# Designs tried in a protein design run: peptides against a protein of PDB entry 3H8D. Part 4

Target 1, 122 residues: chain A of PDB entry 3H8D
Amino acid sequence: DMKRQQRFFRIPFIRPADQYKDPQNKKKGWWYAHFDGPWIARQMELHPDKPPILLVAGKDDMEMCELNLEETGLTRKRGAEILPRQFEEIWERCGGIQYLQSAIESRQARPTYATAMLQNLL

## One batch from the design tools (peptide; made by RFdiffusion4, then SolubleMPNN)

Design b2_p17_8_s4
Fold by OpenDDE base, seed 1:
Structure b2_p17_8_s4 (fold): chain B 122 residues (1-122), chain C 122 residues (1-122), chain A 17 residues (1-17)
Amino acid sequence: as target 1 above (122 residues)
Amino acid sequence: as target 1 above (122 residues)
Amino acid sequence: SQEALELAEELEKLEAE
């Protein structure tokens, strides 16, 4: 449903192994999520030492945040919410368009705002 | 076109009469705009001492920003861009839904993302 | 990508200001 509120979030994370290291040795990653209403549509993880991880609803449900938007508390986490374009720019750079397209074509993607937008471009 | 990028902006303004006053006597207003792609769809002005001003494309073109999004430089103005919900919350509180609805019903509103969304709710 | 991560870090710095 294109009428649902689209909300995007980003939070930093540090690897468990780096948690107790000096600040200079703590490598930061980034966790991104797109919520289509209360439901997650896309998730993305940027790492300092491995390729980005892209996840889309339907295909990757077992690896994605299982909490609805309200349960995550992200809406209450100061500085976590980002603009749509801030998410989309990183998504595109990481190959997210091709990833989502492939999930649609393989019939693994659950319909979301993201799939609808992509199919409108195709 | 629901595929166009929706971008929202807010900037403060101080009344000309307050420009040279002490900081304690400078009453701040707020200017809001919604751009549907390059074209403005909605504009809103909050004032410290008068009712908010609501403007919608088609109906209020003569009173609205005449520059396209790129010409305004708002995309380059640090801190000016806001989340959709940050605009919509103020819009709703100021009676923007009813204002836009009335403009649609009177056939004064130019079709925009905003009119499409509202008509989808109706 | 490393470039994407770097951009995200820069954005975080800007948002923290």
Scores: peptide ipSAE 0.014, ipTM 0.491, DockQ to the pose 0.540
Fold by OpenDDE base, seed 4:
Structure b2_p17_8_s4 (fold): chain B 122 residues (1-122), chain C 122 residues (1-122), chain A 17 residues (1-17)
Amino acid sequence: as target 1 above (122 residues)
Amino acid sequence: as target 1 above (122 residues)
Amino acid sequence: SQEALELAEELEKLEAE
């Protein structure tokens, strides 16, 4: 249902190799999520030292966070929620449009708000 | 630090293909997590129609939930927290000991409470 | 996994009710 609320979140992460290092030696990445209602539609990870990771529902479910929105507690985490454009800007820059398009064409993408919007755009 | 609190959680999940089906047609899986302090050490997924998935920190970081314990909200979710043995029993049954051992031997495992305990057991 | 995600989502839905 396209009436579902679209919510976007961003949280920093520290790579496992840096977890026990001094703060100055911890490189921060960024984890992004788009929730189409309670279900994740897209995930994106920005890393300090490797290419961005793009993930879309249906295709990449096994690599995406398995918790529903409420289970993540993201709605209760101050500063985690971001505006749609704050997600989309990075998504676009990372090639997310093409990635999702390919997932649709290969019939790997689960229908979401994101797939619907992309199909409207193209 | 082995003084970190070991906490275990279990939540049900519905596979994406069943998300929009009637409740009677939704097969439930189970998501398990072991947190060594704020960081996930092990993840395990029981599926109704495919083999269990075992994941260990270091080796499988990209497939494991990237949220720290507080970010998951699991500590605030009623009934999510389980006893250590409730996790370990399933872990053992699924071949988790061998999986983690192999990760240690291949130098893929990040040191955790789980790796330490396994090394003490063997 | 996809199933774990869905199950987690359903559990959360149930808890939210």
Scores: peptide ipSAE 0.049, ipTM 0.687, DockQ to the pose 0.065; fails the geometry check
Fold by OpenDDE base, seed 3:
Structure b2_p17_8_s4 (fold): chain B 122 residues (1-122), chain C 122 residues (1-122), chain A 17 residues (1-17)
Amino acid sequence: as target 1 above (122 residues)
Amino acid sequence: as target 1 above (122 residues)
Amino acid sequence: SQEALELAEELEKLEAE
């Protein structure tokens, strides 16, 4: 079987609750996604005023993007796609390795490229 | 001010947890979205094996699509856009009016076209 | 974290150049 392409994306976002506030109250966050083929494997959100949000497939399905990669505009949005390491560096800094590991150990994570890579790392 | 365009979309989806299961175990759901201009106002998910999921802006931001309409492929996905009534009919059947009303009463809903319409209805 | 956000912003700036 052909291996699924791993693709990574980042976009700035303003939280829905801040959309209609004055500009000074619109706090910019960052939304990151890792797609393992057409399906999201990991998601991450950086906010200036709260801890990073880490999400992994299987465990956090309800909070992750439900659109497949094709259904998003990400592949067509200039500057949205990032290098794997650009995702991983932030992921690691945010405690993503431990988060995913815990999800694997609790059997909440579904198998993805991300889980496989972690298994290889440990 | 120019009124924001109300646009409605529906796509079939397979739950992330079912992606790698045998076809017989891939249960098709339906994902619905109402965009009030660029921002999502309501989201709804129909699943064959659990109650409908209803989401409204402000209350359920963490579970709703964080992409603006432009950032999704929905406007370019053939057959994804539906008529307002096609959304509303399902929304009503799923108890959406009561759900949104409760969100307004609890002051969890952010103002949207949807909240305004409900206020006009009551 | 604030540090992580700042890093992301820096990365965006670098990519935009």
Scores: peptide ipSAE 0.015, ipTM 0.676, DockQ to the pose 0.243
Fold by OpenDDE base, seed 5:
Structure b2_p17_8_s4 (fold): chain B 122 residues (1-122), chain C 122 residues (1-122), chain A 17 residues (1-17)
Amino acid sequence: as target 1 above (122 residues)
Amino acid sequence: as target 1 above (122 residues)
Amino acid sequence: SQEALELAEELEKLEAE
């Protein structure tokens, strides 16, 4: 688990409801993903008009990216890949530590690099 | 609206919960999309262990692909694009006509090529 | 569905391919 490459990505999205609007009326959100090897470990969505969405593997599988890393094409999307800290900074600000911790405690979280790191930190 | 290109796509997905399982334990679902020009008009998901999900623009925007067609890369994914009838056959079998009709009647559906075609047929 | 939203995000990832 610890030997898998940790890769992080960020892409903007426009809400489907805003797709047909004029550019000035399109409010951008931001989609974040953490891949632990080929599989997503955490997902995060910043919205212009609602609270951030935090998702962790195991607990939120039905709401998370179902594609493996290669299938996403994120590795080939210029500007999509971000540094670990660029993900973690937002994750922390959005309460991700507490969210993942609760998922671990409730036995809903699938073990990932993220769960291991959290358990090492605490 | 009627002059926009109608394009349809299908891709397999593995549930996030099955990502870490052995290949034999990974149950594939199928994701379908109808794009009316650059914007998604209908989305459909076939799951191995739950009822099909049907989504229509306007009503289900928060649950549908937020990317425009070009952003999806579907046009560049070999084997992803399907014929209109390949989408419609599954859509019809899943009750899509009734679903879209109800969305129109409740004024939840955004006008799309799909809504126009349905209203022409009925 | 939340899955559909996530799939949309995955599709956005496909755009990256």
Scores: peptide ipSAE 0.082, ipTM 0.640, DockQ to the pose 0.077; fails the geometry check

## One batch from the design tools (peptide; made by RFdiffusion4, then SolubleMPNN)

Design b2_p18_5_s3
Fold by OpenDDE base, seed 5:
Structure b2_p18_5_s3 (fold): chain B 122 residues (1-122), chain C 122 residues (1-122), chain A 18 residues (1-18)
Amino acid sequence: as target 1 above (122 residues)
Amino acid sequence: as target 1 above (122 residues)
Amino acid sequence: MEEQHKALLELAEELEAE
């Protein structure tokens, strides 16, 4: 249902290996999520010392956040929610369109708002 | 730091494939998490139609919840928090001790409260 | 998912610092 609200979030994260280090030794990454209604459609992680990680629903379910939107508390976290373009710009720069396209073509992607929009784009 | 509060949570989940189905066609699973302080130490998923999934920090980071405890909103979700034994009983029944032990022996597990307790148990 | 958790933790830390 295309009526589902598309909501995007971004939060910083500290690498597990750095979690117990002093602030000076913690390197920040960034976690991005696209929720299509209550369910995550895309996830993206930017790291300071490795390539970005791109994840799409269906293909990468096991690596993506398993909590529904309400369970994440993201909607209640001040400053976490971002505009669609703030997500999409990074997504595009990281090759997200091609990644999602490949997932669709390989029949690994679940249908989401993101897959539907990509169909219209191509 | 063994001073970290150990907190356990359980929430129902609907499989991604069932997310758009009518209620009658949605099969509920159960998602369990053990947080060692702010960080997840163990995760467990019970499914109606497949074997349980066991995950431990370090080994299974990529498949485990990426949100810290506060980010999850689990502490604010009524009925989500459970007693340690409510988690451990299921964990033990599903072979979690052996799973974690193997992860330690293979040097895949990150040190957590769970690994420390297991060291004392063995 | 570990990275997500880390991100959420970092966000929480930032929010606490504010």
Scores: peptide ipSAE 0.085, ipTM 0.660, DockQ to the pose 0.048; fails the geometry check
Fold by OpenDDE base, seed 1:
Structure b2_p18_5_s3 (fold): chain B 122 residues (1-122), chain C 122 residues (1-122), chain A 18 residues (1-18)
Amino acid sequence: as target 1 above (122 residues)
Amino acid sequence: as target 1 above (122 residues)
Amino acid sequence: MEEQHKALLELAEELEAE
């Protein structure tokens, strides 16, 4: 539904292999999420040493966050929430528009605010 | 149109009477704006010593920002942009829902994303 | 999933510490 609140989040992560290294050797990745109401619509992961990961609801459900928004605690983490454009800018740079479009065309994407917006744009 | 980007901004202001006072005597106010695409939909002003001012498109056009979003430079001011909820929380506390509803009922409000959302809520 | 799981676990630990 287009009435649902769209909320975006970003948190850093350290690779498991770097967890106990010296601070300067802990290469940070970034975890991004778009929640269409309580449900995740898109997820993105930026890694220091491999290509970014793009995930969309329907296609990538088994790889995405399985917690609803309230269960994540993201709304209670200071600095985790970001503006829509802060998510979209990275999403676009990583090829997210093409990725989501392909998922729509292959009938793998679950309808979300993101799919609706893309279908309105094209 | 419901496809337009909703963007929210907040900037501090100092009262004209306080502009040349010592820093501790410069009581800060806060200026808020909601832009429905390029057009302002709502404006709000928090003052240190008088009631907050609420303004909605259509009703309060002569008192609101007359610049479109691009002309304001707000998108280029670091720290000016805020999350929707950061605007709405203050708007609600100041009686913005009732203010906008009254403007709709009196046919003073211009249709905006805000009026549409309120009409969907009621 | 492992990366996001790690990030969310770290988030949970931070929330518990607050």
Scores: peptide ipSAE 0.032, ipTM 0.512, DockQ to the pose 0.054
Fold by OpenDDE base, seed 4:
Structure b2_p18_5_s3 (fold): chain B 122 residues (1-122), chain C 122 residues (1-122), chain A 18 residues (1-18)
Amino acid sequence: as target 1 above (122 residues)
Amino acid sequence: as target 1 above (122 residues)
Amino acid sequence: MEEQHKALLELAEELEAE
């Protein structure tokens, strides 16, 4: 059902090593998620001190949030939801198109709104 | 701060392959989480068709929920929170003690309430 | 995380049911 609502979220996270440091010493990362209906389709993580992490449904299920959108409570968290373009801009900068395409070609990607959009774009 | 509130949660999940099947064909797995204050300390997943997955903070950060407890919305989900013993019973059955101890000995485990309790028990 | 995703999905469903 490609008519499922596409929703995008971003929340900050602090590295485990910085959890108990003073605020000035807590480097903030960013967690992004794309939900295709109730199910996560893409996830990415921006880190202050290492390369970004890209994850796509099917290929990276074990490393992605296993909660459905409602379970995450993200829809109830003020300021967490972002615009599609806010997600896509970062996704593209991180090489997400190539990453997702490769996952599709290797038959690792689960069909999602994201895979469909990529096939339309390419 | 070992005085942090320890909270435990369990929610069901449906396999991606079963998401759009009829209810009778949706085999339910179970997702468990232990939060040491705002941060996840342990996670485990019971699957209907494969071995359980055990995860501990520090060692398995990339595969665990990256949302803090408030961000997950679990505290607001009716019936999600469980008693400590409900978590620990399954954890023990799945070999969680050995798993966590090995993570500590390899210096992969981040110190948590769980690691402290294990050190007291052993 | 596949399991977590499933669990989160169930959690979300329960939250919607409330």
Scores: peptide ipSAE 0.097, ipTM 0.667, DockQ to the pose 0.053; fails the geometry check
Fold by OpenDDE base, seed 3:
Structure b2_p18_5_s3 (fold): chain B 122 residues (1-122), chain C 122 residues (1-122), chain A 18 residues (1-18)
Amino acid sequence: as target 1 above (122 residues)
Amino acid sequence: as target 1 above (122 residues)
Amino acid sequence: MEEQHKALLELAEELEAE
């Protein structure tokens, strides 16, 4: 149902190896999530020193957020919510369109807002 | 320093794919952590339908908890803390000794309480 | 890290509710 609210979130993380370092020496990563209604549709991680990680519902469920949106508390975390374009811009740069397309073609992707939008675009 | 407090924690998680299912149909996984003082030394995940995941400091930093113990809130979560043996029993069953040993031999492991204990045992 | 993040988020919410 395309009537579900699409919400996007971003939170930083620090690498475990940098935990004990001075603040200026801690390299930040970024955790991104796209929720299609209450359920996650896409997840993405930017790392300072390794390749980005792209994950899509259905294919990567075991590697993705297991909580529904309400359970995450993301809606209550100030500054966590981002605009759709802020997510999509990074997703596109990281090859997310191709990643999701391949998941659809291999029949691994679960239908989501993301799969629907991609299929309409292509 | 062997004087650091060794603390162990376990929390359940539900697979994203099971989020919308009835409670009886939600398969629980388990997230385990060993903290050597404020910093994580080992992490372990039990899954209902995929192989266990073993992670050790130094080798797997990018895949492990990026928060120090205080930041996690685990010490304040009722029922999360477990006895050392409750962690070690599962760790051993999953081949954790061999995993950590290999990480030491390949010079990937960061020195921790876990590496020290293993080297004393072997 | 994702599993950890999820677990930690859940934990954080539980602590916030206390």
Scores: peptide ipSAE 0.048, ipTM 0.600, DockQ to the pose 0.061; fails the geometry check

## One batch from the design tools (peptide; made by RFdiffusion4, then SolubleMPNN)

Design b2_p21_2_s2
Fold by OpenDDE base, seed 2:
Structure b2_p21_2_s2 (fold): chain B 122 residues (1-122), chain C 122 residues (1-122), chain A 21 residues (1-21)
Amino acid sequence: as target 1 above (122 residues)
Amino acid sequence: as target 1 above (122 residues)
Amino acid sequence: SMANWERFMAMLEERRRAEEE
């Protein structure tokens, strides 16, 4: 049911090698997630020194969060939840529209809120 | 097989509610784990404002790390691994011997290296 | 306990490692 609640989250992540470095040497990345109800629909990873990674349900399940939203604890982490537009703005900048479209066309994408919205847009 | 490698780890944690607080308001806890081969045997959590939490395999599976050791990334986290005695010292101070013994007696504990060692001690 | 968050963070660590390899 496409009536499921759409929730978006962002958390910083630091590479294992940088975890105990001085603050100036910690290269901060960002992990983004779009949850369509309990399950992730899209994931995005921003890295300081390489291109962003875009992931969509169905195609990239092996690389995406396997936990349902409640299991992650994201809803209990202060400041983790972001507005839809805060996710979409970055998603668009990173080429997410094209990425998801291609996944749909190749029949790799699992139908989600994101796939439905994209199909409405195009 | 009780010949499995016993490995111990400690990592700091900050409560989700404190994650975005000012540094002075972040209450640091400590997460301890004993892995009997690939799977956790004992877990211990030291909190700044409540009693320590002791967990043993079998009894407390729902509250313990469900990932195998490799999945946790602990072996790759610099400074995470600790000496056996560094774990055991805290475990003993927190009443871990009594806790595990009680779990064994109640038939709640899954047999692990820890249960075997305790039974040898008593 | 923080078990859920711990598991999530461990998952992220695994994911991060995989991307670095």
Scores: peptide ipSAE 0.228, ipTM 0.618, DockQ to the pose 0.359
Fold by OpenDDE base, seed 1:
Structure b2_p21_2_s2 (fold): chain B 122 residues (1-122), chain C 122 residues (1-122), chain A 21 residues (1-21)
Amino acid sequence: as target 1 above (122 residues)
Amino acid sequence: as target 1 above (122 residues)
Amino acid sequence: SMANWERFMAMLEERRRAEEE
């Protein structure tokens, strides 16, 4: 029963339609992920021209990364890993606390480190 | 018993370690794929600083793209699709004929359009 | 090989496409 490592990642997110446009026309988004051990717990997508997307395990599994952390290659991508606070700051700003809380209350959230921490906060 | 479409794709790839380096330090490789219908038949990776990697279905499944063609998004990526000869030229140059032949003879190759064509060639 | 990273990027591509639709 070893403690699962909490790891956070962020990578640029370019829309398919913008992929081959000039840099000035490539609107950059950001893809964030929180992995609770090998499996994703939270995912967040920031877009330049639409609202942020918040996703939590259990509720949003079909819209989240289904690969385990090792399979993603994120751990091998320089600059992808970020500090916990770098994720949480954006998560909070985007209403993630309320989103996860609602998912817990509706019994949609799968238990994760994130759900446990939120339950301690509330 | 409709004929499966043979489609070929090529995309550049940058090694994870080079992703955030200056452009001059981002060594470009090339990822090639041959899809026999929805499933990959051959994969090829050209690297700037190591030998090319040749992969054939059946033998190298664990090292090849596991997504079906539609799931890859390659059909929607502008400039990704290439002509058959554009693939075959590089495949041949890299020793792909011999590689696939060996996989057939060792009973490691899964039957694909590629194996059938090779059997016609030999 | 780059298989794992490629799979991940393909997944992201599908994700991006889904959000654009």
Scores: peptide ipSAE 0.228, ipTM 0.619, DockQ to the pose 0.382
Fold by OpenDDE base, seed 3:
Structure b2_p21_2_s2 (fold): chain B 122 residues (1-122), chain C 122 residues (1-122), chain A 21 residues (1-21)
Amino acid sequence: as target 1 above (122 residues)
Amino acid sequence: as target 1 above (122 residues)
Amino acid sequence: SMANWERFMAMLEERRRAEEE
């Protein structure tokens, strides 16, 4: 169960509309993920011109990574893996604690390492 | 069957290993795909520092795009779709005809538009 | 090959499209 390996990743991406613009006009976004074992537990997307997007397993499955960790290739991408705190710092700044808490209280969140840790924190 | 729409795509990519290098050290690759209806029939990868990679359905399924065409988003990516000849010219240059022929003769290739056309050519 | 990365990037592209609608 919670003995599963917790791994965190971050990658930049450029919006499709900006792909062929001049470099100065490409607005960089950031995709973050928390994997609880092979499957995603939390996802977060940062954009330069709109609010952060927060997603949690169970509630937001249809909008989250459907591939298991190995299928993504993230573990083989240099610089993609980040420390837990590097994820959590942004997660907290974006209101992730409250978002996950609300998902738990509404019985929408799938039990994960993240839900367990939050329930211990509160 | 062969009345399925044949569509071809090309996109540039930076290898995962080069993602966070200085711009001058990012070596651009090219990903090519032939979709026979919703599913990929042929795939080709060009790299600056290694031989081309050729892949054909049936033989190389585990190394090819597993998403159907709609799931890839390629049809919605500006500049991604190319003309048939733009794919075939590179395919031929890289030895694709011989590669597919060998896959057919070894009974490894899944029947596709590409296999049918090749069998008519030879 | 780039198979795994390609699949992942395609998933991201689908997500980006969905969010732009």
Scores: peptide ipSAE 0.234, ipTM 0.624, DockQ to the pose 0.354
Fold by OpenDDE base, seed 4:
Structure b2_p21_2_s2 (fold): chain B 122 residues (1-122), chain C 122 residues (1-122), chain A 21 residues (1-21)
Amino acid sequence: as target 1 above (122 residues)
Amino acid sequence: as target 1 above (122 residues)
Amino acid sequence: SMANWERFMAMLEERRRAEEE
């Protein structure tokens, strides 16, 4: 159960319209993910010109990565994996604790390592 | 059946290991795809330092894009779509005709627009 | 594998599109 490996990833996120622009015209965002074992538990998207997007398993499944970790290839992408705190720091800054808490309280969140940890914290 | 729209795409790809290297150390390849309606029929990968990879539906499903065309977002990626001949020219140069023919003869190929056209040609 | 990465990148592209709509 909670013995599953917790792994975190971050990759750049460039809008399709900016893909072939000059580097200075490419507004770079960031895509973050927390995988609880093979499956995503939390996802976060940072954009240069709009609010962060927070997503939690169960509530936001349709907007989250549907692939298991191995299917993504993230583990094979050099530099993609980040430390837990590198994810959590941004997650907290973006209001992730409150977001996940609300999802738990509304019974929208699928139980994950993230939900368990939050419930232990609160 | 063969009234499905045939669409072709090409995007650059950089090996995961090269993603964060200096630009001069990023060896750029090219990913090509032929979609027969919503599903991929042929895929091709050009690499700077190794032989081309040819893939055909049915035979190479596990190595090909598993998403339907709309799920890929390729139709919304500016500059990704190419003309049929832009795909076929490279396909032919890489031995694609022979590759697909062999897949048909061995009954490994899933019937697609590509298989039909080849069978009409030969 | 390359296939896995392609699938993932396609998924991301779809997400990026969705956010632009």
Scores: peptide ipSAE 0.236, ipTM 0.627, DockQ to the pose 0.485; fails the geometry check

